# Ledger of designs, part 208: peptides against a protein of PDB entry 5Z08

Target 1, 168 residues: chain A of PDB entry 5Z08
Amino acid sequence: RQKDEWAKKTSSLMKQLDWFIGEHLGAMLAAEELGGPVVGELMEIDPDDLSAGFNAHGKLKKATSQPDLDRRQRRIDDIWGPQDEQGQAHKRKRGADEALAASAEMRDLIEQLMNKLVEAGGDNSATYVEIPRESAAARFLVRSKVAMFHPNDARRLRLVDFGRDLDD
Target 2, 222 residues: chain B of PDB entry 5Z08
Amino acid sequence: GLPRLIDAIEEASKIPAKRRQTPIKPTIEKLTTHLYTHGASPDSLLRLADLLTLRNHLDQASLAAITRNLYPSSTVSDEVVLRFIGALGHGQLKPTLALQALFLRWLVMVYHLLENPGVLGQVYGVLFDLLDTAAIRPQLCHLLALVTRRKHVRPFRIQAILTLSRQTGGDPNLTGLLRVFKNYYPEIIVGDATKGRASAFKHPDPQWRQHLDEIQQRRSEA

## One batch from the design tools (peptide; made by RFdiffusion4, then SolubleMPNN)

Design b2_p21_5_s3 (from b2_p21_5, 15 letters changed)
Fold by OpenDDE base, seed 1:
Structure b2_p21_5_s3 (fold): chain B 168 residues (1-168), chain C 222 residues (1-222), chain A 21 residues (1-21)
Amino acid sequence: as target 1 above (168 residues)
Amino acid sequence: as target 2 above (222 residues)
Amino acid sequence: AKKLKTLEEIYRRLQYSLTNL
């Protein structure tokens, strides 16, 4: 009975976290990855706006063709096929795909961090997840004090032990 | 009739109270009595909305008395709604926050008489951005609870309510609004601070509702 | 119990950071 209630609560919370990541955090993470604002600076990022790209100041670019912007921006601009309804639909789809990819990365990273914490059995040295890159997701987890990098290796990320922080 | 009373008040509103040759209070009392007995037509409502929302020389007690007796005899137009919404917020040209709270309360009580309830959904952002204003927050949350649809329940607004709820120590009106949001998105985590008593957003004045219903019924018989 | 508490804290900290960072 009590175990089943805990399982239900855990499942409910996981669904809530998945929703939070997918509906709120994913677009902001994707924006940061695309050279937009840091997560939290702009709370209203429509996935459709991700297709417009960001200027050097992290502000949404207006659809004006400035030619000399860097390879990532050129990829966003190369997605600017003709300003027809089909071109806008393809841009919206790509912005949505980037938000979905960022959401999936964050979700997977959280799952790996939690699994490593459980597997380590109290050995802090075994709690590190190897990350392929410093993503917006990884940076946000660290800024949020959810995770920390290994002191000597930025490719290793571990979950903060909240049990110690709650008992202190 | 009601138009002549409004004419007299409009003219008096242009003149500072100290410079008026005649006291306006008797005319205000005649107006409020007429409104209580017959209600206001759409045309009269618009004129009264202008008197209530535009800066003039009417005293706060008179403005409050008119607002408390502002019974629509029929529907409420988008234009009337927009006058009251445009009067919200901070500024030297805006009505007092006490009067703004009465306007929001009025909009809640006449919500079912709006010609187009969707007009409030179009100005949802304007209303939502005023939630930090403590003096109008109770009525504003109630109005937002009526107006909120799935399209308005956005990430940033969820987070804004959560932040403001923490900052206010769990205002029950914010908790009530967050419960409305949760009806559209059950996955919204209402933190432990929101385990507090939520507002039920009950009708603010049952007697006013009953009297409004009586005025509305007389129109259907005429 | 530990998993649920951990998830709750993760979620809390993520939400907090969006509003205060």
Scores: peptide ipSAE 0.494, ipTM 0.459, DockQ to the pose 0.229
Fold by OpenDDE base, seed 5:
Structure b2_p21_5_s3 (fold): chain B 168 residues (1-168), chain C 222 residues (1-222), chain A 21 residues (1-21)
Amino acid sequence: as target 1 above (168 residues)
Amino acid sequence: as target 2 above (222 residues)
Amino acid sequence: AKKLKTLEEIYRRLQYSLTNL
């Protein structure tokens, strides 16, 4: 009975986590992957720089700071303008697809990290997951102190042992 | 136990302070001590939400003390959330704006314990429409920063925040909320309204968080 | 129990990082 309650609680929490990743985190992760703001970093991104997209460094390209209210409204309208513009539908679809991809990557990475921790039976060397790339998901897990990179290999990620951090 | 303390406070809440035979303060202190030590079960949490949100004869200091010690020992139900959301805004039957700010702060601090975080997304419009209320705006912006999804970021809401930001002289909390919106749509031009300092929406009370974690941990060991 | 605690901590840490946006 208690094991069943724990299983139900675990399942419920997993659903909440899946919801959280899918509905919140995925879009932000996708924005980071697109060169947008880093998840969890309030970059003072000058709104004027937003119109120019993100540079290769994830910084907004300096758009000409024209304070023109009309340009601002136009840009908002260009972003949010009527649904019938094929270009906005494509941008929304791309953004949705990227958010879904980022959500799936984060979910899979969390699952792998948890599975490796269980399988390792206390062997720290066996707890590492190999990641194909340093994704926004991987970086966010590290920034969140959920995961740690291997000190010598940025392609290896492990779950932080929360039991040890609670005993310290 | 906690249910008996709640019973006593519920009965006392029906009676004006001047007509009470016994002072309620000692019972409130026992309640807040119990809440601090053990937290509130889902059932107790609902009863306390009713005491906090419904018009009664409890004094503001007592209501604030209960709210500050409202540690969930478990999850927070949709019903509890909706009681607090329903208590927001202007009206003679509504709690004070100071107490509403504490409720919003509480919702921020327990957001991770919601049984269904999506419930706040369903009432997003209600929350958003309260941004003009200066007294609750800081905590409201913080809650909205947690709740905001791509589906909530709409042109009219962007424009509403921008307009309100201009009207308020660039409230840092509004600027912070606009940055959250921008995370979903990087192309959002915030213009001069965001040249100001944005709120980082840090956890309102790290000590409260630590204590909540201790209460939640004890439940996981039971 | 360990899996649930781990998930709770993951979820907590992820949410905390988002509040510091």
Scores: peptide ipSAE 0.505, ipTM 0.554, DockQ to the pose 0.275; fails the geometry check
Fold by OpenDDE base, seed 3:
Structure b2_p21_5_s3 (fold): chain B 168 residues (1-168), chain C 222 residues (1-222), chain A 21 residues (1-21)
Amino acid sequence: as target 1 above (168 residues)
Amino acid sequence: as target 2 above (222 residues)
Amino acid sequence: AKKLKTLEEIYRRLQYSLTNL
C-alpha cells in the first residue's frame, strides 16, 4: 500500500515535472540557447513566440563557442529573417523543435544527475555527470541551485545534496 | 554599538513624541546607518522586529526607515519571520498597511537567508487569506510565489484566486501567482480575466540585494 | 522515498528560479 502510494506520487510528480519542462521551461531554455533572454527573464515564451524573435531588450549573450555561434546565428537569422508565410511556418516549426530539444536535454540531465547520485552511494566524486557542453539547461540547473559544476571542470555537473532540506 | 541604539529606541518608543526629553530622529539615523554598514545580528533582528510590529509611539517614517535598512548580517530566525507575519492584516494593534507591504517586501528580499524557509509554508493559509487586501497584494503575491509548493495548490485556493482575479479586473500579481499554481497543476484553466499581463515577480530592489550580499560576504570571511 | 523527495526539491527549485531569476 505505502509503496504503491509512493509509486503513484512519484509517477504523478514525474508527469508534472515533464509537463513543466516540456510546456513551460523548454521554450525558455530554447530561447536562451538561441541567444534570447536568460531563463526567467521572460516568463511567457511559447514556441510560437520563439518564432517571432526576441525583442531588443533580450541581451543576446554571444555564445562563447564559434560553432554554436554559427548555428545560433543561423537560427537567429531564421527567427529574424523575412516574415513570409512560409518563413513563419518554418520558424514556428523550428522554434517548436528547439523547445523540444531543450526539454529533452533538461529532462535527460535531471535523470542522469539523479541516477548518478543514487549510484554513488555517498561518494561525491562519483556523482558527476559529464556534459558535452555548457547548455542553457545545465546553466539553469546551476542557477536554480539544483546542480553544481565541478570546481575544476565545467564539463562535470552534479546534483546538489538536498539532504538537510529533505528531512523536514 | 547596535544594542545600545536599540535600547535607546525601545525606551523612546514607550513615550509619546511630545513627552520625549530628546528627539529620537538622531538615534534612528544612527541606527539606520549602523544597519546599512554592518547589518543586524539575529538577536538585533528580533528586537527590531518587535519595534516594527508591536504598537508603540515611533513614527511611521522612522519605522519605514528601519525596515528599509533591515539588512541581516546572518540568518533570519523563524521567530523574526513570525513577528512580521503576525503583524499582517487589519486591526487597531497592527502596523499600517504601508508598513506591512514593506515587511512583505523585506521577507521576499531575505527569503534565501531564512533559517527555515518552511516556516512560511506553515503559515501559507494566513498569507493566502490576506490576498483580498489590495494594499499588500503585490508583495504578498510575490512572497506566495516563493513559498508555494504543490501541497498549497488546492482547488479552493485556485478558485479563490480566479474569483479574486475577476473581481479585481485581472490584477497582474494574481495572474502571476496563478501561473505559479499552474506550474504545479497544468490543468488549471486561466480564465479570460487572467489573459492579462502577469507579474514576473522580479527582485524588488537589486541595489538592496547587492548591498545585502556585501554584508553577508563579510560574515563568511570572519 | 529519497527519489520522490529529491524530485520534489528539484521541481521546487526549478519553479522557484523561474519566479526569482
Scores: peptide ipSAE 0.497, ipTM 0.572, DockQ to the pose 0.288
Fold by OpenDDE base, seed 4:
Structure b2_p21_5_s3 (fold): chain B 168 residues (1-168), chain C 222 residues (1-222), chain A 21 residues (1-21)
Amino acid sequence: as target 1 above (168 residues)
Amino acid sequence: as target 2 above (222 residues)
Amino acid sequence: AKKLKTLEEIYRRLQYSLTNL
């Protein structure tokens, strides 16, 4: 009975977390990946606004293309081409796709971090997940004090052991 | 040490300011300096919470100064949280609304140090019912933004926020809280009353946060 | 119990960060 209740609660919480990541965090993570504001600076990012891209200062690009925009911004401008109706639809779709991708990355990363923690059986050396890149998701987990990088290897991320803080 | 300072303040708090043999201000200053430097242990936090929340003869400036320096050196217990929650609202025995706003701000700033964040979720209704109290609404909305979970987002509360938002002319804190609700239920129709600027619920005091982090780091190294 | 607590803490910290970072 208690195990089943625990399993149900865990499943319910996972669904809530998945929803939170997908519906809220994903767009913000995507915005950060696209050179937008750091997660938390802009609480409501419409995926449609992601399509406008961000300037070097993390602000939504207004239609006036200033020339000295960083390579990322040029890529965003190139990616987010002409503002015709088809271009806007493609932009919206791409913004949604980026938000979905960021959500999936965050979800997968959390899952990997949790799985490694369980598998390690208390060996801290075995708790590290190898990350292919420093993503907005990884950075946000670290900023959130959910995860930490290996001191000598920024490609290795581990979950913060909350157990020590919860049992004390 | 901190316990002796608290003892002295507790004793002084029982006596009207005009009848005190010694001025309490120097002791309050020593306390606040100590709190700033070392933070408060869970036991000290509880005692200070009682001093802050129970009716006594301490002046509002002293109470505010203690609250502004109430850095936890460790975790914040449910009991401490409940003292502050119990102090909220209208009543002759309750702290001033200005002090209540400081308590709510404090709870926001120490939310990550709560031993059981779920305790705030259990008293969610009590907090929510205070939204009509304009003087504490900004900090209350911020705290509720942190505390709100899907289970708390109910039709009657959605409607209550919408109604109160209309009544207040679109208080940005209520709009911000409604955005948090929309997080759990995107289908929530944010009526015209919520077209206004929403609060982002940023950390109330970045310097306080930094100093808290320094105090907490010293604990992890000890 | 540990997994649930861990998930709760992850979720809490993520939510906290959105409002306080």
Scores: peptide ipSAE 0.504, ipTM 0.581, DockQ to the pose 0.267

Design b2_p21_5_s4 (from b2_p21_5, 14 letters changed)
Fold by OpenDDE base, seed 2:
Structure b2_p21_5_s4 (fold): chain B 168 residues (1-168), chain C 222 residues (1-222), chain A 21 residues (1-21)
Amino acid sequence: as target 1 above (168 residues)
Amino acid sequence: as target 2 above (222 residues)
Amino acid sequence: EKKLKTLEEIYQRLRYSLTQL
């Protein structure tokens, strides 16, 4: 009985999370990945600042070298610039595909982070997930205080241990 | 306890101020102090939502004071949300637009505590159709910025915001909402419709947020 | 139990972060 209620609650919450990621967060993550606004940061970010990109903590990088700026600026211009009708249809499809990809990446990353926490058995060194890239998803998890990067390796991400704060 | 304070206020709300045997202000102060210290349970939130949204004999200052101290100790139910949404717009039976703006601000500040955030998405049309109401537009745009999903970003709504933005001389809140829409449809040109800076929709009250977090934390420890 | 609590916390923090930004 109690296990079944717990399983039902977990399943219900997972569905809510999946809905939240898919229907809300995914498009915002995709927008960030495409050089749009940072997830959650409603656009006080100067487009020029957006072109500079983000650090491992999801903060805007200072404008570094022009070439990387130009590539991101083109992507921003491709997103924000005036488009013809044919460009709009292709862009809507691409935007939908990017939102789905970002949703899947976020979901998978959360699952990996949770699994590693369980597998580690209390060994903090074993709780790290290796991430292939610093994604909008990873950055958002860090900004949300859900995850943290390894102090010396931004390719390693771990779930924040909520357990101490929940049992106290 | 909180329920008894609500009972006393509910009874007093049925009686015009001039006909009350006892001043209600001390009871309102006790209520707001209790809410500030402990927050409101889901059941208490519903009762308070009815007091705030239904026409009664409570004064606007008391209603505003309750709203400013309406800290949820737990989650916010769909029913509570729907009371506040139902109170929006024009009408003789509806709360003042000033109070409606406080309700919208409250919904923004407690959005993370909603049992079902999707409930606001279900009433998206009702919210959207109120954008012409200047007195509530800032908070309404902020709430819509949180609520908006791809399914809500329809051509007619894009055009409606663009039109309203032109009519308002580029209200920064409408520009902010258009930017949210642009996340779903990048082809939306915000600049041509708006000479103004977009609102960032920052949290309306950081102190209120901090105090809410403290109330919520005490619940997780209990 | 830990998985549910963890998932709740993840979900709340993600949602909360969107209201803070």
Scores: peptide ipSAE 0.419, ipTM 0.490, DockQ to the pose 0.274; fails the geometry check
Fold by OpenDDE base, seed 1:
Structure b2_p21_5_s4 (fold): chain B 168 residues (1-168), chain C 222 residues (1-222), chain A 21 residues (1-21)
Amino acid sequence: as target 1 above (168 residues)
Amino acid sequence: as target 2 above (222 residues)
Amino acid sequence: EKKLKTLEEIYQRLRYSLTQL
């Protein structure tokens, strides 16, 4: 009985977390990855707006034609192809794909962090996940006090021990 | 007048709230109304800075209300600034971190009224060493953005901000401060911290600014 | 039990971070 209630609660919470990541957080993470606002500075990011890209001030770019900005800017500008209906559809799709990718990265990272915590059996040194890059997902987990980087290695991320934060 | 209101609050601040014969709230309301209407003279600012920064029996709501209405009618002295800086950090004798954030916000909003803006540059190290304190970091970064000069942008401070930026997952206020540093040293690689939006350090309260300007204007006409 | 509490804490901290920004 108690195990079944725990399993049901865990499943329900996982669904809520997956929904929260997919419907809200993914677009914001994708916006940050695209050089937009940091997650939380712009709460209402339509995935369709991700296609518009962001200026150096994290504001939505207006459709101004200036060509020569650098590789990440080129990805934004390749998203900014001509205003033809086909160009807009390709842009919307790309914004949605980036939001989905960011959602998947966040979900996978949370799962890895939790699995490593369980596998470590109380050894805090074994709780680190190796991350290929500092993603918007990784940064948001750290800002949220969910995860911590290794003090000497920014490629290593661990879950915060929530038991210790209760004693401080 | 304002001095008599301060006298009454100073005397009440020596006594625990439960042992006061009279409620202090009506006197605080009179003080804040007076401050809103007329501002505080340099002498009154110093006395109020002591009330705000020294350990006493005033409640946090009263201290916050005074701070939110602390309009200078004139300039802000070095002594007043140093009272607020000396109140920053951790410790049982320090004001709450919430109140410290209000003090830093106030210093940002009155920065243009400082008799000597250089005083903040002299205590730059003290301010910088508090960047790890998350509760005050937004206002602290804003103040540091105003205060920072080329002499303050040292390799160890660049590295400290970069390290803290990683540890905080790229706090936008730290990224904003790094952009200020980059204005003095363009070669600073802000790295992956640039992927996030830096804080623009906008004025914390446009209405408070407007009201301050009105108080300051009335003094120039008198 | 620990896994559920951990997930609850993760979820709350993520949500809280969005409300404080």
Scores: peptide ipSAE 0.417, ipTM 0.460, DockQ to the pose 0.248
Fold by OpenDDE base, seed 5:
Structure b2_p21_5_s4 (fold): chain B 168 residues (1-168), chain C 222 residues (1-222), chain A 21 residues (1-21)
Amino acid sequence: as target 1 above (168 residues)
Amino acid sequence: as target 2 above (222 residues)
Amino acid sequence: EKKLKTLEEIYQRLRYSLTQL
């Protein structure tokens, strides 16, 4: 009985989280990933700061590497390309695709972070997920105090141990 | 001269149209003819800006006619600019939104004659916060496109444009403004919000520009 | 149980971060 109630509550909460990510967060994450405003902060995050991403402390990184700027610029040029009727339909589709991609990335990151926390058995060194890039999803998790970067490696992300914050 | 015409209109503006002993229309026509022929000096521009922006008993057609003929003979002072900016927005004491749109159009057309173009950059927030007002949005986006510098392109403003663009179904003027923002921040993706063609922010009135250039040329020869 | 509490906390923190927008 209690295990089944726990499983049902977990499943219900997962569905609520999936809905929240898909319906509310995904478009905002896509906007940030695309160099729009930062999710969750009305802070004056300079778009250069958006391109640079957030540091391990959730602060905007300085735009260091040209490559991310070029990729974003290309994505923007593709969005700002000649707006014929076909171009408008392609832009709508692309934004929907980017929102879906951002939602999927956020969902996958949360799942990986939770799985690594369970697998680590209390070893903090084993709780890190390797991220292929600093995404809007990763940055939002850090800003939300859900995750933290490894102090020496911004490609490594771990879930915050919420159990310690409740006992202090 | 122009000062005497302004004096007569200022006095008439204090009196309701039904209580005026003399019709104001002939004096407005003389004023607009003078403005078309000679332009307005900085002092005359300030007085006319007060007539246009302060609540008085002048009819909307007269105010619009003055605004359409408001050719500067020289530069446009910060004080004149601030009168027009102070007249923007909602309120019982504010000019009509139609007249505000003419003021914004005027500021676009005389932008190159401002003594200090930086004054518009100082009031950038005031202008930006009016983007939700549909009646003035086309001219406001054009003015903001001229005024925008890197310091004004902030994430909250990027978000505000993106949000407003979604809410408006992709207003081409908002898309045009976001394109200007993109010049400073190439990483701004105009996502799904830009369902529409971006405005090119072309000069609002080429004939008005040509006539302004003729008035300005006479000043350089004096 | 730990998984549910963790998921609740994740969801609350994500929602809270958005309500500040």
Scores: peptide ipSAE 0.396, ipTM 0.391, DockQ to the pose 0.212
Fold by OpenDDE base, seed 3:
Structure b2_p21_5_s4 (fold): chain B 168 residues (1-168), chain C 222 residues (1-222), chain A 21 residues (1-21)
Amino acid sequence: as target 1 above (168 residues)
Amino acid sequence: as target 2 above (222 residues)
Amino acid sequence: EKKLKTLEEIYQRLRYSLTQL
């Protein structure tokens, strides 16, 4: 009984987190990645203007491992590419694809951080996830005090131990 | 006038050099002479930004010559700035890194003429993410030094620039940017080991500045 | 239990960081 309630609560919370990441955070992460405002700065961007751009539910095509360069290039082109009708349609589609990609990256990063914390068994040195790049997702997790970078290596990210902060 | 010269170059830019009936060089020379003498209006500046940033059949020497003579007679719009920012990075459709370095140098030299300097602050992340590109790093660091405000100096960017500084053996331009960051966060340890004089981010071209000032003065008298 | 508490804390911190904006 209690295990089933716990499993249901965990599943419900995971769905809420996935919804929160997908519907709210993904667009903002994509905007930051596109050189827009930092997630967690009041963009006077009407959420409706961002939402209107990101509402194209393009199917999650597996993020082809395009080099970080290609993703940066796409981001710049998505912001500043030709503003013709085709360019706007491509911009909207690419914006939607970037929001989906950012949502997936955030979700995957949270999962990796949680898995590493469980696997480390209390060894803080083993809790670090290697990140291929500094992403808006990684940055937002750090700003939110969910994660922290390794003091000597910005490519290493770990989950904050929430158990210690409650006893102080 | 300038619009007719731009029209001729726009039409020539659609045609490969080997298929042009007339050499474009004389028209480029007329354009650059006109730009040197009178500068570019906002409308002409936008059209020239498109010619410089969009893939066309103009040769690199012509594009560089236009960029070196791209004196604004007035202000620089957000749209013009964004065309140049949109041209940065790696890709087959992007301008060469050498031309991108000239664009960044131009943005540094015209920074005081931007209608909205805040537009560069909005794209700060895009610019910051290009710091790994060695070919544009000197001009990019200079531009970031002008653009950086307290809101941009985040812990992750401090760590990123420190890491990149270590990886590059203490690039003087990165050290210069770290000094700008240190103005907002004094606790930043700019490693002593880079005995290299941090770039003072001096004006890239004093002669270009003087000539720009002369063009801008003529506008205030008109 | 630890996983649920961790997820709750992650979710709360992420939400809180958006509400202080």
Scores: peptide ipSAE 0.407, ipTM 0.407, DockQ to the pose 0.197; fails the geometry check

